# Peptides against a protein of PDB entry 3JWR: the designs that were tried, part 5

Target 1, 323 residues: chain A of PDB entry 3JWR
Amino acid sequence: TRELQSLAAAVVPSAQTLKITDFSFSDFELSDLETALCTIRMFTDLNLVQNFQMKHEVLCRWILSVKKNYRKNVAYHNWRHAFNTAQCMFAALKAGKIQNKLTDLEILALLIAALSHDLDHRGVNNSYIQRSEHPLAQLYCHSIMEHHHFDQCLMILNSPGNQILSGLSIEEYKTTLKIIKQAILATDLALYIKRRGEFFELIRKNQFNLEDPHQKELFLAMLMTACDLSAITKPWPIQQRIAELVATEFFDQGDRERKELNIEPTDLMNREKKNKIPSMQVGFIDAICLQLYEALTHVSEDCFPLLDGCRKNRQKWQALAEQ
Target 2, 298 residues: chain A of PDB entry 3JWR as posed
Amino acid sequence: TRELQSLAAAVVPSAQTLKITDFSFSDFELSDLETALCTIRMFTDLNLVQNFQMKHEVLCRWILSVKKNYRKNVAYHNWRHAFNTAQCMFAALKAGKIQNKLTDLEILALLIAALSHDLDHRGVNNSYIQRSEHPLAQLYCHSIMEHHHFDQCLMILNSPGNQILSGLSIEEYKTTLKIIKQAILATDLALYIKRRGEFFELIRKNQFNLEDPHQKELFLAMLMTACDLSAITKPWPIQQRIAELVATEFWEQGDQVGFIDFVCTQLYEALTHVSEDCFPLLDGCRKNRQKWQALAEQ

## One batch from the design tools (peptide)

Design b1_p8_2_s3 (made by RFdiffusion4, then SolubleMPNN; from b1_p8_2, 7 letters changed)
Fold by OpenDDE base, seed 3:
Structure b1_p8_2_s3 (fold): chain B 323 residues (1-323), chain A 8 residues (1-8)
Amino acid sequence: as target 1 above (323 residues)
Amino acid sequence: PPYLEFYS
């Protein structure tokens, strides 16, 4: 395609020029082509292209295929969300120095997972899928959408001309896919809630050890969540804009719940309860985000900008909630 | 707010 030709022939700017090592990064001013260029830079600077002998054209095609398999009519869970998740992962690995704590296969898996974790998202949550008796709800009992996202990821990875993992040994390939699956599934916040207590206790007791395979797996799950939720850490103008996108998608679901399921949506999904957004954001930060970024900062102090951003946005949302 | 359903 012309898009592939343009991408493959383009000079890829440095990570410094693209500012993709910044935790304060915004994609708002970037074209789709520029997001793809950023993605190439992430793979290159993490040494993934060299270490796993990726062909440039294949990587370009894969990136464009992933982007194509996000829906454009979904307000939040689209390519830009996946791209921002991957950028936060890249920043955490580089600026946060987490790269030094992980294997090349783990890094490869995390980056692929971050880009792929919401593939073909429908703009509705697992609860809606279950209540609507969608065909996917018959295939999977738990983490329905996350299983679907992984299936889409696997489909793309196995598609002709998209096989970025062809340079891996059989064992490396199996290991990578295992980690990708675990990482995508970890983005189900229900699983995060179930597992986070173990992580926080290990940190609190100073018993956290990445040399333990179980704790490594746990950490990768927490890191995925931290990147997936990273919008809450962004500078206030960016945070507000992203919160509006999330609210739009949730209200769209609420509208469908009324129309299709004949139910009154929860306050979160209720367009008429827009005035509760600030207080709900404070609740979200307190219940889900703060402890995670505190724990992550304890693992690597260079991740502090994520925690600091989260704290600052809590203050901003609280001020609005008091009005 | 991507997962406001878990707010408490």
Scores: peptide ipSAE 0.068, ipTM 0.851, DockQ to the pose 0.289; fails the geometry check
Fold by OpenDDE base, seed 2:
Structure b1_p8_2_s3 (fold): chain B 323 residues (1-323), chain A 8 residues (1-8)
Amino acid sequence: as target 1 above (323 residues)
Amino acid sequence: PPYLEFYS
């Protein structure tokens, strides 16, 4: 395609020029082409292209395929969300110095997972999928959408001309897919809530050890969540704008719940309750985000900007809630 | 799941 030709022929700017190592990164001013260029830079600077012998054209095609399989009519869970998740992962790996704690296969898997973790998202949560008796609800008992996202990810990876993993050995391939699946499934916040206590306790007791395979898996899950939720850490103007996108998507679901399911939506998804957004954001930060970024900072102090950003935004939302 | 799913 012309898009592929343009991307494949383009000069890829440095990570410094693109500012993709910054935790404060914003994609608002970037074109779709520039987001793809950023993605290429992430793979390159993490040495994934060289170490796994990726062909440039294949990587370009894969990126465009991933982007194409996000829906444009979904307010938040679209390509830009996936891209920002991946950028936060990149920043955590580089600026946060997590790269040195992980294997190349783990890094490869995390980056692919971050970009793929919401593929074909429909702008509704798992509860809606279950209640609407969607066909996907017959395939999976829990984490319905996350299983679907992984299925979409696998489909793309196996599509002609998109096989960025073709340079891996059979064992490397199997390991990578396992980690990708685990990472995508970990983005189900229900699973995060279930598992986070073990992680926090290990940190609290100073018993956390990445050399333990189980603890490594747990850490990768927590890291994925930290990147997935990273909008809460962004500079206030960015955070506020993203919160509006989230609210829009939730209100769209609430509207569908009224129309299609004949139910009154919860306050979070109720368009008439937009005045509660600031207080709900404070609650979200306190219940979910702060402990996670605190724990992550204990693993790597260079991740402090995420915690600091979260704290600053809590203050901003609290101030709005008091008005 | 959505960003704020558990805070409704």
Scores: peptide ipSAE 0.060, ipTM 0.835, DockQ to the pose 0.294
Fold by OpenDDE base, seed 5:
Structure b1_p8_2_s3 (fold): chain B 323 residues (1-323), chain A 8 residues (1-8)
Amino acid sequence: as target 1 above (323 residues)
Amino acid sequence: PPYLEFYS
């Protein structure tokens, strides 16, 4: 395709030029091509292209395939969300110095997972999928969408001309796929809520050890969540705009819940309750975000900008809630 | 974004 030709022939700017090492990064001004270029740079600077002998054209095709398999009619859970998740992962690995704590296969898996974690998202949550009796709800009992996202990820990875993992040994391939699956499934916040207590307790007791395979798996899950939620850490103008996108998607679901399911939506998804957004954001930060970024900062102090951003945005939302 | 759906 013309798009592939353009991407494959383009000079890939440095990470510095693209600002993809910044926790304050915004994609708002970037074209789709530029987001793809950023993605190539992430793979390159993490040494994934070299270490796993990725062909440039194959990587380009894969990126475009991933992008294509996000829906354009979804307000938030689209390519830009996946891209921002991956960028936060890259920043956490580089600027946050998490790279030094992980294997190349883990890094490869996390980056692929970040880009793929919401593939073919429909703009509705698992609860809606269940209540609407969608065919996907018959395939999976829990983490319905996350299973679907992984299936889509696997489909793309196995598609002709998209096999970015062809340079891996059989064992490396199996390991990578396992980590990808675990990472994508970990983005189900229900699973995060179930598992985070173990992580926080390990940190609190100063017993956290990445050399332990179970704790490594737990950390990768927490890191995925931290990147997935990283919009809450962004500078206020960026945070506010992303919050509006999320609210739009949630309100769209709420509207569908009223129309299709004849139910009253929760406040979060109720367009009529938009005045509660600031207080709900404060609640979200307190209940979900703060402890996670605190714990991540304990693993690597260089991740502090994420925590600082979250705290600053809490103050901003609280000020709005008091109005 | 309040993923508050997971808070219930």
Scores: peptide ipSAE 0.068, ipTM 0.845, DockQ to the pose 0.264; fails the geometry check
Fold by OpenDDE base, seed 4:
Structure b1_p8_2_s3 (fold): chain B 323 residues (1-323), chain A 8 residues (1-8)
Amino acid sequence: as target 1 above (323 residues)
Amino acid sequence: PPYLEFYS
C-alpha cells in the first residue's frame, strides 16, 4: 500500500527528537505517520528489531495493521490510546529504567501488548457487551473484551507479512504469546483490583523480588495497568483533553444504554451529570491510581514523574470539584 | 475516568 511504502521509506527520527522517552509526552500534534515512526523507534531502541531479527517492512506492516484494527469512530479507545499506552511503556522502560529489570522477551511482549491491548474496541465496556448479549459474551465469561483484543492481536501477528515474531524460537514464541495474553488480560481493571493487594503488600513488606516468576508476572500486570491509565499522570492540559475524550465515549455509551437497553446510566456515563466529573476523577485517582504509581516508584524511583503527575492532577481535579 | 465502573 501507499501508506506502507511511505512508512517503510521514511527516516525514523531519534527517540530524543520524538520525545518518546518523556513521561509528559503528548501525541496531539502527531500525524498517524508520525505515531507509526515513533512506534518503530520504540522497537529499535529497545533492541527488539536487532535481537529478534525483525524485517523492517514486516514491522512497518505490522504497525499499520495494528493501527488499522482500531476503530476510527471511537472517542477514546482508539489507536491513539494504544499508542500512548505503548509510549508510556517505552518511557517506563527507558527513563524509568525498568528495562534493566526485564528480559528481552518480556519487553517484546509488553510493547506488543501495549499496542494491541484494545484492538477493535467498540467504545463500550464489558458490562454493556454482557448486557447486550453480544456474541463475544457467549465466548468469554470474564474480561470479554480483553480476550477479544488478544484474539485480534494473535490474528495480526499470524497474518502474512505481519509476522514480527518469525525470528523467535518455538519456545521464545510460546513464552512471548503467554506474556502478551497475560498483559492484555491484565488491562481489565477488575483483574487489577483483584491482584493489586498482593503487589502492594509485597512492596510494603519489602519482599518484592522480580527474580520470583510469580512476582514477575504480577509486576508485568501492574506495569500494564500503570501504562494503560497513564493519561492521569500527564500535564494538566493533556489530562483535561483526554478526560474529555473518555467522558465523550462514556456518555455515548450512556446514551446507548438509554436508547437500546432502556436503562438509566450510571453517573460516570450520564451526560446529565457532567458536573460530577471532577469529583469522580478525584475518586478514581484515590481508589485506583495513587497506590499503583506509588508502588511502581518503589520498584523504580525513576518512575516518580508518573506519581508526581498523578498527584498534581488530583489537586487540579479537587480544585474543580470544590467550585 | 476511563475505568471507574467500580465507583460510578
Scores: peptide ipSAE 0.065, ipTM 0.845, DockQ to the pose 0.286

Design b1_p8_2_s4 (made by RFdiffusion4, then SolubleMPNN; from b1_p8_2, 6 letters changed)
Fold by OpenDDE base, seed 1:
Structure b1_p8_2_s4 (fold): chain B 323 residues (1-323), chain A 8 residues (1-8)
Amino acid sequence: as target 1 above (323 residues)
Amino acid sequence: PPYLEFWS
C-alpha cells in the first residue's frame, strides 16, 4: 500500500525530536504517519529491532495493521489511546528508568501489549457487552473485551507479513505471548482493583522484590494500568481534552443503554449529568490513580512526573467542582 | 478521565 511504502521509506526522527521520552507528551498535533514513526522509534530505542532481528518492513506493516484494527468511530478507545499508552510505557521505561529492571522479553511484550490492549474496542464496557447478550459474552465470563483484544493481537501477529516475533526462539515466543496476554488482561480495571492491594502492601512493607516471579507479574500488571490511565497525569489542557473524549464515549454508551436496553445510565454515562464530571474526576483520582502512581514512584523515583501530574490535575478538577 | 464502569 501507499501508506506502507511511505512509512517504510521515511526517515525516523530521534526520540528527542519526537519528544516521546516526555511524560508530558501530546499526540494531538501528530498525523497518523507521525504516530507510526514514533512507534518505530520506540521499538528501535528499546533495542527490540536489533535484539529480536525484526525486519523494518515487517515492523512497519505490523504497526499499520494494529492501527487499522482500531475503530475510527470510537471517541476515546481508538488508535490514539493505544499510541499514548505505548508512549507512556516508553517514557516509563526510558525516563522512568524501568528498562533496567526488566528483561528484553518483558519489554517487548509490554510494548506490544500497550499498542494492542484495546484492539477492535467498540466504545462500550464489559457491563454493556454482558447486558446486551453480545456473542463475546458467551465466550468469556470475565474481562470479555480484554480477551477479545488479545485475540485480535494474536491474529495480527500471525498474519502474513506482520510476524514481528519470527526472530524469537520457540521458548522466547511462548514467554512473550504469555506476558502479552497477562498485560492486556491486566487492563481490566476490575482486576486492577482486585490485585492492587497486594502490590501496595509489598511496597509499604518494603518487601517488593522484582526477582520474585509472582511479584514481577504483579508489577507488570500495575505498570500496564499506570500507562493505560496516564491521561490523568498529563498537563491540564491535555487532560481536559482527553476527559472530554472519555465523556463523549461514555455518554454514547449511556444513550445506547437507554435506547437498546431500556435502562437508566449511571451518572458517569449520563449526558444530563455533565456538571458532575469534575467531582467524579476528583473521586476517580483519589480512589484509583494517586496510590498507584505513588507506588510506582517508590519502585522508581524517576516516575515522579506521573504522580506530580496526577496531583496537579486533582487540584484543577477540585477547583472546577467547587464552582 | 473516568475509566471505572460503575463510578457514580
Scores: peptide ipSAE 0.061, ipTM 0.840, DockQ to the pose 0.302
Fold by OpenDDE base, seed 2:
Structure b1_p8_2_s4 (fold): chain B 323 residues (1-323), chain A 8 residues (1-8)
Amino acid sequence: as target 1 above (323 residues)
Amino acid sequence: PPYLEFWS
């Protein structure tokens, strides 16, 4: 395709030029092509292209395939969300110095998972999928969408000309897919809520050890969630704009819940409750985000900008809630 | 935030 030719022939700017190492990164000014270039840079600077012998054209095709399999009519859970999740992962690995704590296969899996974790998202949550009796709800009982996202990820990875993992041994391939699946499934916040207590307790007791395979898996799950929610850590103008996108998608779901399911949506999904957004954001930060970024900062102090950003945005939302 | 059924 013309798009592939353009991407494959383009000079990829440095991570410094693209600012993709910054926790404060914004994609708002970037074209789709530039987001793809950023993605290439992430793979390159993490040594994934070299270590796993990725062909440039194959990587380009894979990136474009992933981007194509996000829906354009979804306000938040689209390519830009996946891209921002991956960028936060990259920043956490580089600037946050998490790279030195992980294997190359884990890094490879996390980056693929971050880019793929919401593939073919329909702009509705698992509860809606279940209540609407969607065909996907017959295939999976829990984490319905996350299973679907992984299936889409696997489909793309196995598609002709998209096989970025062809340089891996059979064992490396199996390991990578296992980690990708676990990472994508970990983005179900229900699973996060279920598992986070173990992680926080290990941190609190100073017993956290990444050499333990179970604790490693737990950490990767927490890291994925931290990147998936990273919009809450961004500078206020960015946070505010992303919050509007999230609200738009939630209100669209609420409208569908009224129309299709004949139910009154929750305040979070209710367009008429827009004035509750600031207080809900404070509640979300307190209940979900703060403790996660605190724990992550205990694992690596260089991740502090995420915690600091979250705290600053809490103050901003609290000020709005008091008006 | 995505998937927060527990928020309300």
Scores: peptide ipSAE 0.054, ipTM 0.830, DockQ to the pose 0.233
Fold by OpenDDE base, seed 4:
Structure b1_p8_2_s4 (fold): chain B 323 residues (1-323), chain A 8 residues (1-8)
Amino acid sequence: as target 1 above (323 residues)
Amino acid sequence: PPYLEFWS
């Protein structure tokens, strides 16, 4: 395609030029092409292209395929969200120095997972999918959408001309896919809530050890969540704008709940209660976000900007909630 | 808004 030709022929700017190592990164000013270029740079600078012998055209095609399989009519859970998740992962790996704690396969898997973790998202949560009796709810009982996201990821990875993992051995391939699946599934916040206590306890007791395979898996899950939620850490103007996108999507779901299911939506998804957004954001930060970024910062102090951003945004939301 | 429904 013309898009592929343009991407494959383009000079890929440095990570410094693209600012993709910054935790404060924003994609708002970037074109779709530029987001793809950023993605290429992430793979390159993480040594994934070299170490796994990726062909440039194949990588370009894969990126475009992933992007294409996000819906444009979804306010938040679209390519830009996936891209921002991947960028946060990249920043955590590089600037946050997490790269030094992981294997190349784990890094490869995390980056693929970050980009793929919301593939074909419909702008509704698992609860809606379940209540609407969607066909996907017949296939999976838990983490319905996350299983679908992984299925989409796998489909793309196995598509002709998109096989960025073709340079891996059979064992490396299996390992990578396992990690990708676990990472995508970990983005179900229900699973995060279920598992985070173990992670926090290990940190609290100073018993956390990445050499333990189980703890490694746990860490990768927590890291995925940290990147998935990273909008909450962004500079306030960026945070506000992203929160508006999230609210738009949630309100759209709430409208559908009223119309299609004849139910009153929860405050979170009720556009009539938009005045509760600040207080709900404070609650979300306190209940979900702060401990995670604190724990992540404990694993790597260079991830502190995420925690700092989260704390700053809590203050901003609290100030609005008091008005 | 938060990412989970039960925050409402």
Scores: peptide ipSAE 0.059, ipTM 0.835, DockQ to the pose 0.265
Fold by OpenDDE base, seed 5:
Structure b1_p8_2_s4 (fold): chain B 323 residues (1-323), chain A 8 residues (1-8)
Amino acid sequence: as target 1 above (323 residues)
Amino acid sequence: PPYLEFWS
């Protein structure tokens, strides 16, 4: 395709030029081509292209395939969300210095997972999928969409000309896929809620050890969530805009819940209760975000900008909630 | 709680 030719022939700017190492990064001004270039740079600077002998054209095709398999008619859970998740992962690995704590396979898996974690998202949550009796709800009982996202990820990875993992040994391939699956599934916030207590307790007791395979797996899950939710850490103007996208998608679901399911939506998804958004954001930050970024900062102090951003945005949302 | 659905 013309798009592939353009991408494959383009000079890939440095991470510094692209600012993809910054926790304050915004994609708002970037074209789709530029987001793809950023993605190539992430793979390159993490040494994934070299270490796993990725062909440039194959990587380009894979990136474009991933992008293509996000829906354009979804307000938030689209390619830009996945891209921003991956960028936060890259920043956490580089600027946050987590790269030195992980293996190359783990890094490879996390980056692929971040880009793929919401593939073919339909702009509705698992609860809606269940209540609407969608065919996917017949395949999976829990983490319905996350299973689907992984299935889509696997489909793309196995598609002709998209096999970025062809340079891996059989064992490396199996390991990578396992980590990808676990990472994508970890983005189900329900699973985060179930598992985070163990992570926080390990940190609190100063017993956290990445050399323990179970704790490593737990950390990778927490890191995925931290990147997935990283919009809450962004500079206030960026945070507000992303929050509006999220609200739009949630309100769209709420409207569908009224029309298709004949139910009253929750406040979070109720367009008529938009005035509660600031207080709900404060609640979300307190209940979900703060402890996670605090714990992450304890693992690596260089991740502090994420925590600081979250705290600053809490203050901003609280000020709005008091008006 | 309602917040559990936020960005999920």
Scores: peptide ipSAE 0.056, ipTM 0.830, DockQ to the pose 0.807

